# Peptides against a protein of PDB entry 2N1D: the designs that were tried, part 64

Target 1, 169 residues: chain A of PDB entry 2N1D
Amino acid sequence: EVKVKIPEELKPWLVDDWDLITRQKQLFYLPAKKNVDSILEDYANYKKSRGNTDNKEYAVNEVVAGIKEYFNVMLGTQLLYKFERPQYAEILADHPDAPMSQVYGAPHLLRLFVRIGAMLAYTPLDEKSLALLLNYLHDFLKYLAKNSATLFSASDYEVAPPEYHRKAV

## One batch from the design tools (peptide; made by RFdiffusion4, then SolubleMPNN)

Design b1_p16_8_s4 (from b1_p16_8, 11 letters changed)
Fold by OpenDDE base, seed 2:
Structure b1_p16_8_s4 (fold): chain B 169 residues (1-169), chain A 16 residues (1-16)
Amino acid sequence: as target 1 above (169 residues)
Amino acid sequence: DWDAEVEAIAASLEQP
């Protein structure tokens, strides 16, 4: 098993996100005002602005690409609560070929890191490569924590309309 | 300690 540590600052948000969706029956507004692609781009630019070498920049880009790919693969099957299924179906119908990283935002991206460890356990990575990857994943999570005030907000959620409830139950 | 809650979230998310 590969363990990805979530920053303590972000764990309460995961709970709030869970509560908003599952107990308060709200939905994250889609398409996200700031989607996963944008968040990853900001991270990459942030890292570049810190004076990284060309090699480090390459590594950051590879990590960003990897996170994006995993997100796009896992969103529909692993990163949704049951209550979000009708919304996801609507997104697929309206945007059939759009990568989910262009639709969803920070909350769902954070959920990725709850599940990605299990996926990484099945990847054929050597110990050094895996350690490097984990370091970057943790670095990215620290970035999310640092910018949590702008990335995570309950105001990005809306109470699901009665019509949605009929679909979800 | 939020670890238990995070684990519950992991379990609450749909799985393949």
Scores: peptide ipSAE 0.436, ipTM 0.919, DockQ to the pose 0.823
Fold by OpenDDE base, seed 5:
Structure b1_p16_8_s4 (fold): chain B 169 residues (1-169), chain A 16 residues (1-16)
Amino acid sequence: as target 1 above (169 residues)
Amino acid sequence: DWDAEVEAIAASLEQP
């Protein structure tokens, strides 16, 4: 099993996110005010601003591209609670060709790292490559933790209307 | 320790 360590600062948020959706019947406001694409871009720029070499910049860009790809592939099938399915269907209907990384934001991106470890376990990577990838993923997660005050907020959620509850049976 | 709760969340998310 490939273990992706989530920073302790972000674990409580995962629980809050779960509670907001499943117990309080709220929905994350979509399209996100700050989508996954923007978060990843900020991360890349942050890394570049810290004096990385050309090789390091290239590696960061590849990692960002990888995270984006995994997110876009996994969002609809692995990163949603049942209560969020009607919302997702509406998003697909309104934005059929938009990648989900342009619609969803930090909370759903964080959920990716709950599941990505299992996916990586089935990916044919040598130990060295896997270790390197994990290092970058952990680095990114640390970035999320560092910026958690601006990325994660219950105010980004809202109570689902009665009409939605009828669809979410 | 939030590990158990995170694991439960992982199980609560829909699976392919």
Scores: peptide ipSAE 0.437, ipTM 0.919, DockQ to the pose 0.851
Fold by OpenDDE base, seed 1:
Structure b1_p16_8_s4 (fold): chain B 169 residues (1-169), chain A 16 residues (1-16)
Amino acid sequence: as target 1 above (169 residues)
Amino acid sequence: DWDAEVEAIAASLEQP
C-alpha cells in the first residue's frame, strides 16, 4: 500500500471543505481565482528559486506535470462530492475543452492527495522512483501547508442557489 | 483523530 501523509496543518481544511459542501450545501466558486495550473507553476518557481541543480529542476517539472495529469484524470471520477455533480456538468458544458486544472483550485487539488495513494499502488514504478515521487508529493503538500492562509478560504465558497438544489436531487 | 476523519472524507467522495 502506498500511503500519502497529509500535513497536520491541512487536515482541518479537508474537514472544513467537506462541511462547506456536504452539510452547508455550498459550492466552491468556479472558475477558481487561482487554479491548479497556477498553484503548480508557483510551486515550480519556488523550487527553482531555492538554487536547485539542473537535475533537481528537471525532476520538479516532471512532478508538476504528473500532479497536473493525475488531477485532470481523477477530478471528475474521484474528487467530487455528490452535491458538486451539477456544477461539474455545467463546467463540462461551458468549457468542454478546458482541463480541470484550469478550472478548479486548491481545495480540490488537496482532495487529490486523499485518493492518489491508492492509484499509485497500481502504477508500475520501481521502488526508487516511487520513493522519489512520494518525497516530492510530500514536499508539495508542505508547500501547500506553508501557503494555506492564501490558498484555502471559506470565502471562496458560496451558498448554492435554489435552482441548483433542484438539479442536485 | 485526524487520520480517521481523512479516511471518512475519502469514503465520502464519489467512488469510480
Scores: peptide ipSAE 0.221, ipTM 0.839, DockQ to the pose 0.852
Fold by OpenDDE base, seed 4:
Structure b1_p16_8_s4 (fold): chain B 169 residues (1-169), chain A 16 residues (1-16)
Amino acid sequence: as target 1 above (169 residues)
Amino acid sequence: DWDAEVEAIAASLEQP
């Protein structure tokens, strides 16, 4: 089994995110003020500014593309709590041609890394490739942790209205 | 590190 380590700084947020949605019955405001695409772009630019070699820069771009792809594939089926399903349905109706990486933000992106390990376990990667990928994923997670103050906030959530509760049951 | 809390969240996300 492939385990993706979540930085200690982000673990409390995962719990808070879970609590906000499942127990407090709140919803992350969509479309996100800072969507997954922008977060990944910022990361790529950040890595570029750190003086990466051409090879490393290319690798970062590939990792970013991969994360985006995984997110877009997994969001609807694996990264939502039951309570978020009506919201997701509304998003699909309102943004039928938009990838979810343009709609959702950091909290849902972080959830990807809770689930991605299981997906990678069934991905035909050699040991070296897997290790390299994991290193980049962990690097990205560290980036999220470094910027957690701006990326993760309970103020980005709002209490779902009563009519939403009726849809979510 | 992967821990019980993350596991629980992962399991919760499995709910459709």
Scores: peptide ipSAE 0.179, ipTM 0.811, DockQ to the pose 0.509

## One batch from the design tools (peptide; made by RFdiffusion4, then SolubleMPNN)

Design b1_p17_1_s1 (from b1_p17_1, 10 letters changed)
Fold by OpenDDE base, seed 2:
Structure b1_p17_1_s1 (fold): chain B 169 residues (1-169), chain A 17 residues (1-17)
Amino acid sequence: as target 1 above (169 residues)
Amino acid sequence: DDIKLLQEALKKILEAL
Protein backbone atom coordinates (compact mmCIF):
# COMPACT_ATOMS: atom_id res chain seq x y z
CA GLU B 1 0.00 0.00 0.00
CA VAL B 2 1.11 3.50 -0.83
CA LYS B 3 0.93 5.65 2.24
CA VAL B 4 -0.14 9.25 1.88
CA LYS B 5 0.56 10.88 5.20
CA ILE B 6 -2.07 13.28 6.43
CA PRO B 7 -0.57 16.09 8.50
CA GLU B 8 -1.20 15.63 12.19
CA GLU B 9 -2.87 19.01 12.30
CA LEU B 10 -5.55 17.82 9.89
CA LYS B 11 -6.25 14.42 11.39
CA PRO B 12 -8.46 15.84 14.14
CA TRP B 13 -10.46 17.62 11.48
CA LEU B 14 -11.23 14.37 9.74
CA VAL B 15 -12.66 13.13 12.99
CA ASP B 16 -14.65 16.31 13.52
CA ASP B 17 -15.93 16.17 9.97
CA TRP B 18 -17.10 12.62 10.47
CA ASP B 19 -18.69 13.51 13.78
CA LEU B 20 -20.53 16.53 12.41
CA ILE B 21 -22.04 14.54 9.59
CA THR B 22 -22.57 11.08 10.98
CA ARG B 23 -23.23 11.68 14.65
CA GLN B 24 -24.54 15.22 14.83
CA LYS B 25 -26.47 14.85 11.57
CA GLN B 26 -25.21 18.09 10.11
CA LEU B 27 -24.48 18.95 6.51
CA PHE B 28 -21.73 20.96 4.94
CA TYR B 29 -23.33 24.04 3.44
CA LEU B 30 -23.46 23.81 -0.34
CA PRO B 31 -22.40 25.36 -2.56
CA ALA B 32 -19.23 25.88 -0.59
CA LYS B 33 -18.24 29.43 0.19
CA LYS B 34 -14.75 28.44 -0.87
CA ASN B 35 -14.90 25.58 -3.32
CA VAL B 36 -12.21 23.13 -4.35
CA ASP B 37 -11.45 25.08 -7.51
CA SER B 38 -10.70 28.16 -5.47
CA ILE B 39 -8.55 26.29 -2.99
CA LEU B 40 -6.48 24.76 -5.75
CA GLU B 41 -6.13 28.10 -7.47
CA ASP B 42 -4.93 29.70 -4.28
CA TYR B 43 -2.41 26.93 -3.84
CA ALA B 44 -1.09 27.36 -7.34
CA ASN B 45 -0.76 31.10 -6.85
CA TYR B 46 0.93 30.54 -3.53
CA LYS B 47 3.51 28.29 -5.15
CA LYS B 48 4.04 30.76 -7.95
CA SER B 49 4.66 33.60 -5.53
CA ARG B 50 7.48 31.71 -3.88
CA GLY B 51 9.77 32.09 -6.85
CA ASN B 52 9.56 28.64 -8.33
CA THR B 53 11.19 27.86 -11.63
CA ASP B 54 9.08 27.62 -14.73
CA ASN B 55 9.38 23.88 -14.64
CA LYS B 56 8.11 23.68 -11.09
CA GLU B 57 5.29 26.05 -11.88
CA TYR B 58 4.20 23.84 -14.72
CA ALA B 59 4.36 20.81 -12.50
CA VAL B 60 2.24 22.48 -9.83
CA ASN B 61 -0.37 23.38 -12.40
CA GLU B 62 -0.53 19.81 -13.56
CA VAL B 63 -0.80 18.54 -10.02
CA VAL B 64 -3.65 20.97 -9.41
CA ALA B 65 -5.37 19.79 -12.54
CA GLY B 66 -4.89 16.21 -11.51
CA ILE B 67 -6.24 16.72 -8.03
CA LYS B 68 -9.24 18.51 -9.46
CA GLU B 69 -9.97 15.72 -11.89
CA TYR B 70 -9.45 13.10 -9.24
CA PHE B 71 -11.82 14.92 -6.92
CA ASN B 72 -14.50 15.31 -9.55
CA VAL B 73 -14.37 11.63 -10.36
CA MET B 74 -14.31 10.39 -6.79
CA LEU B 75 -16.65 12.72 -4.93
CA GLY B 76 -19.96 11.16 -5.78
CA THR B 77 -18.97 7.55 -5.41
CA GLN B 78 -16.24 7.46 -2.80
CA LEU B 79 -16.06 10.58 -0.65
CA LEU B 80 -19.56 10.94 0.79
CA TYR B 81 -20.97 9.54 3.97
CA LYS B 82 -24.36 7.90 3.70
CA PHE B 83 -26.03 10.83 5.41
CA GLU B 84 -24.78 13.13 2.67
CA ARG B 85 -26.29 11.16 -0.20
CA PRO B 86 -29.62 13.00 -0.36
CA GLN B 87 -27.79 16.31 -0.44
CA TYR B 88 -25.64 15.10 -3.30
CA ALA B 89 -28.72 13.91 -5.16
CA GLU B 90 -30.22 17.36 -4.82
CA ILE B 91 -27.07 18.93 -6.20
CA LEU B 92 -27.12 16.60 -9.18
CA ALA B 93 -30.78 17.33 -9.84
CA ASP B 94 -30.22 21.07 -9.82
CA HIS B 95 -26.85 21.06 -11.57
CA PRO B 96 -26.31 17.76 -13.34
CA ASP B 97 -23.27 18.88 -15.32
CA ALA B 98 -21.55 21.01 -12.73
CA PRO B 99 -18.16 19.75 -11.63
CA MET B 100 -18.20 18.91 -7.97
CA SER B 101 -15.00 20.90 -7.50
CA GLN B 102 -17.17 23.99 -7.93
CA VAL B 103 -19.70 22.84 -5.36
CA TYR B 104 -17.81 21.19 -2.52
CA GLY B 105 -15.04 22.57 -0.35
CA ALA B 106 -12.06 21.78 1.82
CA PRO B 107 -13.50 19.03 4.03
CA HIS B 108 -14.46 16.86 1.10
CA LEU B 109 -11.19 17.64 -0.64
CA LEU B 110 -9.31 16.41 2.39
CA ARG B 111 -11.28 13.17 2.33
CA LEU B 112 -9.84 12.56 -1.12
CA PHE B 113 -6.38 12.17 0.32
CA VAL B 114 -7.57 9.47 2.66
CA ARG B 115 -8.44 7.41 -0.40
CA ILE B 116 -5.69 8.28 -2.84
CA GLY B 117 -3.10 6.02 -1.26
CA ALA B 118 -5.10 2.90 -1.91
CA MET B 119 -5.70 3.95 -5.48
CA LEU B 120 -2.03 4.61 -6.08
CA ALA B 121 -1.23 1.13 -4.87
CA TYR B 122 -2.95 -0.28 -7.93
CA THR B 123 -1.13 1.98 -10.37
CA PRO B 124 2.10 0.59 -11.80
CA LEU B 125 4.33 3.52 -10.95
CA ASP B 126 8.07 3.34 -10.78
CA GLU B 127 9.68 4.29 -7.52
CA LYS B 128 10.93 7.65 -8.71
CA SER B 129 7.62 8.72 -10.20
CA LEU B 130 5.74 7.65 -7.12
CA ALA B 131 8.09 9.50 -4.84
CA LEU B 132 7.78 12.64 -6.89
CA LEU B 133 4.00 12.47 -6.94
CA LEU B 134 3.88 11.86 -3.22
CA ASN B 135 6.11 14.84 -2.62
CA TYR B 136 3.70 17.11 -4.43
CA LEU B 137 0.68 15.62 -2.73
CA HIS B 138 2.29 16.05 0.65
CA ASP B 139 3.25 19.59 -0.26
CA PHE B 140 -0.37 20.36 -1.01
CA LEU B 141 -1.47 18.77 2.23
CA LYS B 142 1.01 20.92 4.10
CA TYR B 143 -0.58 23.92 2.44
CA LEU B 144 -3.98 22.81 3.66
CA ALA B 145 -2.59 22.41 7.14
CA LYS B 146 -1.05 25.87 7.11
CA ASN B 147 -4.38 27.36 6.10
CA SER B 148 -6.57 25.05 8.14
CA ALA B 149 -7.98 27.85 10.28
CA THR B 150 -9.65 29.42 7.27
CA LEU B 151 -10.40 26.26 5.32
CA PHE B 152 -11.91 24.04 7.98
CA SER B 153 -14.61 25.26 10.32
CA ALA B 154 -17.58 23.69 12.02
CA SER B 155 -19.47 26.87 11.20
CA ASP B 156 -19.61 25.69 7.60
CA TYR B 157 -21.94 22.94 8.74
CA GLU B 158 -25.54 23.21 9.80
CA VAL B 159 -28.07 20.91 11.35
CA ALA B 160 -30.06 19.14 8.70
CA PRO B 161 -33.77 19.93 8.82
CA PRO B 162 -36.29 17.31 9.85
CA GLU B 163 -37.37 16.95 6.25
CA TYR B 164 -33.88 15.88 5.33
CA HIS B 165 -33.73 13.32 8.10
CA ARG B 166 -36.72 11.56 6.63
CA LYS B 167 -34.80 11.15 3.40
CA ALA B 168 -31.46 10.16 4.84
CA VAL B 169 -32.17 7.74 7.67
CA ASP A 1 -14.68 3.91 -15.76
CA ASP A 2 -13.76 5.90 -12.71
CA ILE A 3 -10.52 4.00 -12.33
CA LYS A 4 -9.64 4.70 -15.92
CA LEU A 5 -10.24 8.40 -15.48
CA LEU A 6 -8.14 8.45 -12.36
CA GLN A 7 -5.32 6.66 -14.08
CA GLU A 8 -5.43 9.15 -16.91
CA ALA A 9 -5.31 12.01 -14.48
CA LEU A 10 -2.35 10.56 -12.68
CA LYS A 11 -0.64 9.85 -15.95
CA LYS A 12 -0.91 13.48 -16.87
CA ILE A 13 0.54 14.47 -13.55
CA LEU A 14 3.45 12.11 -13.90
CA GLU A 15 4.16 13.28 -17.41
CA ALA A 16 4.31 16.85 -16.21
CA LEU A 17 6.51 16.18 -13.22
Scores: peptide ipSAE 0.178, ipTM 0.764, DockQ to the pose 0.084
Fold by OpenDDE base, seed 3:
Structure b1_p17_1_s1 (fold): chain B 169 residues (1-169), chain A 17 residues (1-17)
Amino acid sequence: as target 1 above (169 residues)
Amino acid sequence: DDIKLLQEALKKILEAL
């Protein structure tokens, strides 16, 4: 498994996210007020504003595209807790053709990076390529950590209604 | 296949880096 290091600042959020969903039976409000697409766009613009060279800008854009694709592929099958499955089904019914990066937000995006290491292991990458990729992934995670106060909040969750509980069991 | 899609995405990234 390829190790993707989650910033220490964000690890407590993963626990809180898990607790909100699994223990407190809350749901992240969907569609997200700030979806994955917008987060990635903000990141790209942030990198651009810092005076990156054309090559670095190109690389960042590709990383953004890759993360988006990874997220859209992984969300439904790998990133949801059991309690979130009915919500996901409702989202699919209401937004059948929308990529999940337009629906879900930062908490679910962060969950991707818990799983991405194992997925990267399925692709035989040379050491140099892997190192480069990891550097960009870690750079993005650093961005998430820097903006964690606005991206991660328990107020983005809400108690699931009784009707939902019936669907979840 | 999810793995294939992930690999394709990764390939795209690697080509750009």
Scores: peptide ipSAE 0.167, ipTM 0.758, DockQ to the pose 0.144
Fold by OpenDDE base, seed 1:
Structure b1_p17_1_s1 (fold): chain B 169 residues (1-169), chain A 17 residues (1-17)
Amino acid sequence: as target 1 above (169 residues)
Amino acid sequence: DDIKLLQEALKKILEAL
C-alpha cells in the first residue's frame, strides 16, 4: 500500500470538514473565494521565490498541472459527500464548461490527497518515479499546512436552507 | 531526468483513472 502522509495539523480539519457537512448540514460556499487554481498558482510562485533551479521549477509546474487535472477528474465522482451532490448539480448547470478547480477550494483539494494513496497503489510506477512523486506531493501538503490558517476556515461554510435539505434526502 | 520521470508518473496516474 502506498501511503500519502497527511500533515498532523491538517488531520483535524478533515474531521471538521466532515462534521460541518454531514452532521451540521452546512455547505462550503461556492464558488470558492480562493479556488484550487489560485492555491496551486500561489504554491508555484512560492517555490519560485525560494531560489530553486530551473529544473525544480519545471518539476513544480508539472506537479501543479497534474494535481489540477487529477482534481478536476476526481471531484465529481470521488470527493463529494452525499449531502453535497445537489450543490454540485447546481454548479454543473450554472457553469457547465468551468473546471471544478475554478469553483472549489482548499477543503476539497485536501480530500484529494486522502484518495490519491489508494490510486497510486494500483498504478504501475517504478520505485524512483513513485518516490519522486511522493516527495513533491508531500512538499505541497507541507505548504497547505503552513498556510492552513488562511486556507481552512469554518466561516467558509454556511447552513444549507430547508429547501436544500429536501433535495439532498 | 527527474522532469521526465515526473511527467510519466503523472500521466500513468491519469490513465489509471
Scores: peptide ipSAE 0.253, ipTM 0.833, DockQ to the pose 0.660
Fold by OpenDDE base, seed 4:
Structure b1_p17_1_s1 (fold): chain B 169 residues (1-169), chain A 17 residues (1-17)
Amino acid sequence: as target 1 above (169 residues)
Amino acid sequence: DDIKLLQEALKKILEAL
């Protein structure tokens, strides 16, 4: 198993996210005020501003692109709680051609990193490639942790209406 | 080339999905 370490600052949020949706029957407000595309762009710009070498800048861009694509592929099938499925269906109906990275935000992006370790275990990566990727993934997670106060908030969730509750549960 | 390695790694991840 490939372990992707979630920063301690973000672990409580994963619990809160689960609780808000699964137990409190709330939904993350969509489209996100700050979507995954924006978060990744901010991260890339942040890395650029820190005076990294050009090679590292390009590497960051590749990682950003990869995370985005991975998120877009995985969101609908792997990252949603059962309660969120009707919401996702509505999003698809209203925005069939929009990538989910333009719709969803930080909480769902963080869920990706809970799942990515298992996926990496099934991927035939050499040790060097895996270590390199993990370093960048952890760096990104560190960025999320640093900005957790602005990226993760219960105020971004709302109580699902009764009609939603009936079709979701 | 770290960039190339990352590209290949990410590609392999996507292919494994």
Scores: peptide ipSAE 0.255, ipTM 0.834, DockQ to the pose 0.669

Design b1_p17_1_s2 (from b1_p17_1, 9 letters changed)
Fold by OpenDDE base, seed 3:
Structure b1_p17_1_s2 (fold): chain B 169 residues (1-169), chain A 17 residues (1-17)
Amino acid sequence: as target 1 above (169 residues)
Amino acid sequence: SDIEELLEALKKILEAL
């Protein structure tokens, strides 16, 4: 398996996220106040402001685009806890053509990186390509960690209503 | 770029699952 290292600052959040959803039966408020698209855009702009070369800027844009597409593909099938399934179904019904990167936010984006390593293991990537990808993924994760105070908050979750519980059971 | 190609390939793989 390809190891994607989650920053230590973000590991506790993954636990809190899991607890909020699975144990406390809360839901992340959707649409997200800051969606995945915005997070990725901010990251790209952040990298540009650091005085990157043309090559680095291009690479960042490609990574952002790739992460977005990867997220949009994986969200519905790989990144949701069971309790979140009814919410996802409602989102699909209300916004069938909207990419999930415009609906979901940082917590679900972070979940992607928990799964991405295993998926990369199934791709016949050469060592050079894999190393390059991992470097950029880790760089992005570092960005998330630096901005964790604004991106990850339990206040973005809310207790699911009783009618939702009936759907989720 | 290599990153672009890789991530697009991954997308296609995931869609095929």
Scores: peptide ipSAE 0.027, ipTM 0.622, DockQ to the pose 0.289
Fold by OpenDDE base, seed 1:
Structure b1_p17_1_s2 (fold): chain B 169 residues (1-169), chain A 17 residues (1-17)
Amino acid sequence: as target 1 above (169 residues)
Amino acid sequence: SDIEELLEALKKILEAL
């Protein structure tokens, strides 16, 4: 199994996210004020500003594109708690052709990295390519940790109304 | 730690979705 280590700074947030949704019956407010597309763009620009070589810049762009694609594929089927499914259905009805990377934000993106290790185990990557990818994934996670104060907040959640609870049975 | 145990459980939940 391919292991993707989550920074210690972000582990408590995963617990809080889980608690907010499953125990407190709250929902992340959608569309996100800062969506996944924006987060990935900021990361790419951050890496560019650090004076990377052309080859490294290319690699960053590919990693960003890959993360975005994986997120868009996995969000609806792999990253949502049961309580969030009615909300997702409403998003699909209102925005049928919008990629979920334009709707969801940092908390759901972080959930992807809890799962991505298992997904990478089935990718046809050679050892060198896999090592490089893992390095960038960990680098991105460190970026999320560095910016966690602006990316992760309980104030981005709200208590679901009673009528929503009836739909989430 | 308690956090590590909960994260492991969360990982299993997400993988089962």
Scores: peptide ipSAE 0.019, ipTM 0.587, DockQ to the pose 0.031
Fold by OpenDDE base, seed 5:
Structure b1_p17_1_s2 (fold): chain B 169 residues (1-169), chain A 17 residues (1-17)
Amino acid sequence: as target 1 above (169 residues)
Amino acid sequence: SDIEELLEALKKILEAL
């Protein structure tokens, strides 16, 4: 398995996120006030503003595209807790053609990186390409950590109503 | 650490979904 290190600043958030949903029976407010698309766009723009070369800009765009694609593919099957399934079903019913990167936000995006290492182990990338990708993934995670105060907040969650709790059991 | 142990558990949970 390919190891993707989560920044220490974000590790506690994964615990809080898990606790908010699974133990406190809260839900992340959807659609996210800042969705995955926006986060990735901000990251790309941030990298571009730092005077990167054309090659580096291209690499960032590819990484952003890859993260977005992986997120959209994996959200429904790999990144949701059981308690979140009814909410996801409602989103699909209301917005069947919308990519989940336009609906969900930073907490769910971060969950992807708990799993992405294993996914990368099955990709046909050469060692050099994989190393480069990992560098950018870690760079992105560092970006998330840097902006964690605005991206991760328990105030973005709300207690699920009793009727939701009943359908989620 | 406790956090790392929990993260490993979460990883397994996510993989099992």
Scores: peptide ipSAE 0.019, ipTM 0.566, DockQ to the pose 0.032
Fold by OpenDDE base, seed 4:
Structure b1_p17_1_s2 (fold): chain B 169 residues (1-169), chain A 17 residues (1-17)
Amino acid sequence: as target 1 above (169 residues)
Amino acid sequence: SDIEELLEALKKILEAL
């Protein structure tokens, strides 16, 4: 499989995210105050501001588009803990036409990168293209790490109400 | 590390969904 390394700064967050949802029975506040679309847009703008006047800008845009697409495809089926599924169902009912990248935020986006390596293993990418993609994915993850204080916080979660517990694992 | 082990477990959990 393709190995996508999560920055050390973000590894503890994945643990906290898991703990908040599965053990503390909390839910990430939705719709996210800062959604995936916004995060990716900020990243793209950040990269542009660094003077990337070469083909790197195109690559960044493609990476952003790819991340967004993968997120939107994978969120509902692959990135949610069982406890979050009733919330997801409610989101779909309330926002049937909205892509999940406009609803969910950084924690769920980060979960994608736990899975993306395996997904990339099944893509017909040559070694050079894969290496380039991995570099950009790691670059994006580094960006998330740099902004982790604002993107990842337990205060973005809330205790699920009792009625939610009855319909969730 | 404990974190790395847990992350691997999380990956497996997500894959099992």
Scores: peptide ipSAE 0.020, ipTM 0.571, DockQ to the pose 0.032

Design b1_p17_1_s3 (from b1_p17_1, 10 letters changed)
Fold by OpenDDE base, seed 4:
Structure b1_p17_1_s3 (fold): chain B 169 residues (1-169), chain A 17 residues (1-17)
Amino acid sequence: as target 1 above (169 residues)
Amino acid sequence: DDIEELLKALKKLLEAL
């Protein structure tokens, strides 16, 4: 197994996210006020502003693109709790051509990094390539942790209406 | 170079999905 370390600052949020949805029967407000595309763009700009070389800037952009694509592929099948399935179905019906990175936000993006380690274990990467990828993934996670106060909030969730609860549970 | 290796890694990751 490939270990993707979640920053300690974000581990409690994963629990809160799970609790809000699974136990409290709330839903993350969609479309997200700050979607995954925006978060990744902010990260890229943040890295650029730190005086990185052009080569590193290019690398960051590719990592951003990769995370985005990975998120868009994985969201519907791997990142949702059962309670969120009806919401996702509604999103697909209303916005069939929209990438989910334009709809979902930080909590769901963070869930991606809980799953990515297992996926990397099945990816034929040599040690150097894996280390490079992990370094950038961890760097991004550190960015999320640094901005956790603005990216992760229970106020971004809302109690699901009764009609939703009936079809979801 | 390192960037090339990174890109290769990203590509392989996506292909493994």
Scores: peptide ipSAE 0.181, ipTM 0.796, DockQ to the pose 0.665
Fold by OpenDDE base, seed 1:
Formats: C-alpha cells, sequence, structure tokens
Structure b1_p17_1_s3 (fold): chain B 169 residues (1-169), chain A 17 residues (1-17)
C-alpha cells in the first residue's frame, strides 16, 4: 500500500469536516469563496517566488495541472458524503459545464489526498517515479498545512434547510 | 531526468482513473 501522509495539523480538520456534514447536517457553502483553482494557483505562485529553476517551475505547473484534473474526475464519484449528493446535483444542473475545481474548495481538495494513496497502489510506477510524485504531493500538503488558518474554517459551512433534509434521505 | 519521470508518473496516475 502506498501511503500519502497527511500533515498532523490537518487531520483534525478531516474529522471536523466529517462531523459538520454528517452529524451536524451542514453543507459547505458553494460556490467556494476560494476554489480549488485559486488554491492551486496560489501554490504555484508561492513556489515561483521561492526562486526555483525553470525546470522546477515547469514541474510544479504540471503537478498543479495533475491535481486539478484528478480532483475534477474524482469529486463527484469519490469525494462526497451521502448528505452532499443533492447539493452536487444542484451544482450540475446550474453549472453543467463548470469544472468542479471552480466550485469546490479546500476541504474537498483535502479529501482527495485521503484517496490518492489507494490509487497509486494500483498504478504501475517504478520506485523513482513514485518517490518523485509523492515528494510533490507532500510538498503541496505542507503548503495546505501552512495556510490552514485561511483555508479551513467551520464558518464556511451552513446548516442545511429542512427541505434539503427531505431530499437527502 | 527527474522531470521526465515525474511527468510519466502523473500521466500514469491519470490513466489509472
Amino acid sequence: as target 1 above (169 residues)
Amino acid sequence: DDIEELLKALKKLLEAL
């Protein structure tokens, strides 16, 4: 099994995220104030400002593009709790052509990294390629942890109305 | 080439989805 290590400071957030939605019956406000696209863009700009070489800058851009694509593929089928399904359906109806990376934010992006390890386990990668990919993924996770105060907040959630509860059952 | 290997890894990951 390939394990993607989630920073310790972000693990409590995963629990809070689950509790807010599953137990407290809240929903993350959509569209996100800061969507996945903007988070990835900020990360790329952050890396550029650190004085990376042209080759490393290219690599970061490709990693960003890969994470974005992976998120857009996985969000609807793998990253949502059951309670969030009606909300997702509404988003698809209202914005059928919008990539989910423009709608969802940091909490759902973090959920992606809980799943990616299992996917990597079934991907035919040699040791060196896997190590390189893991290094960049962990680097991004460290960035999320560093900016966790602005990216993860319970105030971004709201109590779902009674009408929503009926359709979520 | 580390960059080439990284790109291959990303490609294979996406193909596995």
Scores: peptide ipSAE 0.186, ipTM 0.802, DockQ to the pose 0.669
Fold by OpenDDE base, seed 2:
Structure b1_p17_1_s3 (fold): chain B 169 residues (1-169), chain A 17 residues (1-17)
Amino acid sequence: as target 1 above (169 residues)
Amino acid sequence: DDIEELLKALKKLLEAL
């Protein structure tokens, strides 16, 4: 198995995220105030501002594009808790063609990285390419950790109304 | 698989670096 290490600072958030949704029956407010597209854009700009070479800048852009695409493909089928399904259905009904990277935010993006390791294990990559990709992924995760105070907050969640409970449970 | 295709593309990019 390919291990994608989640920063220790973010591991508690994964637990809190799970607790807010599954146990406290809250929902992340959608559309996100800061969506995945914006987060990735900020990361790319952050990397650019640090004086990267043209080659590294191009690589970062491609990694950002890759993460975005991966998120958009995986969100609906792999990244949602059962309680979140009715909310997702509502989003699809209202905006059937909208990429989920424009709707969801940091918590759901972080969930992606819990799954990517297993997926990479079954992807034929040479050792060098895999190591480099992992370095970029870990670099992005470190960025999330550094900005966790603004990206992850329980205040972005709210108690689902009784009407929603009737749909979800 | 879209993810597999994406990773293959990224692989090629990384190899070019």
Scores: peptide ipSAE 0.128, ipTM 0.742, DockQ to the pose 0.090
Fold by OpenDDE base, seed 3:
Structure b1_p17_1_s3 (fold): chain B 169 residues (1-169), chain A 17 residues (1-17)
Amino acid sequence: as target 1 above (169 residues)
Amino acid sequence: DDIEELLKALKKLLEAL
């Protein structure tokens, strides 16, 4: 497995996220006030503002596009806890043509990086390419950590209503 | 696999840097 290091600052959030959903039976409020698309856009703009070369800007844009696509592919099948499945079904019904990157937010995006390492292991990348990719992924994760106070909050979750509990069982 | 294809595409970009 390829190790994608989650910043230490964000590891507790993964636990809190899990606890809020699975143990406290809460749901992340959807659509997210700050969706994955906007997070990635902000990251790209942040990188541009720091004086990146044209090549680096190009790379960042591709990384953003890649993360977005990866998220959209993985969200429904790999990133949801069981308790979130009814919510996802409702989202699909209400937004059948919308990419999930426009619906979900930072917590679910962070979950992606828990899974990406395994996927990279199955991708025939040479050492140099893998290292570069990892550097960009880690750079993005560092950005998430830097902005964690605004991106990750328990206040973005709410107690699921009784009707939802009936669906989840 | 869409993910693998995506990563391969990204690989090509990174190699061009």
Scores: peptide ipSAE 0.137, ipTM 0.746, DockQ to the pose 0.089

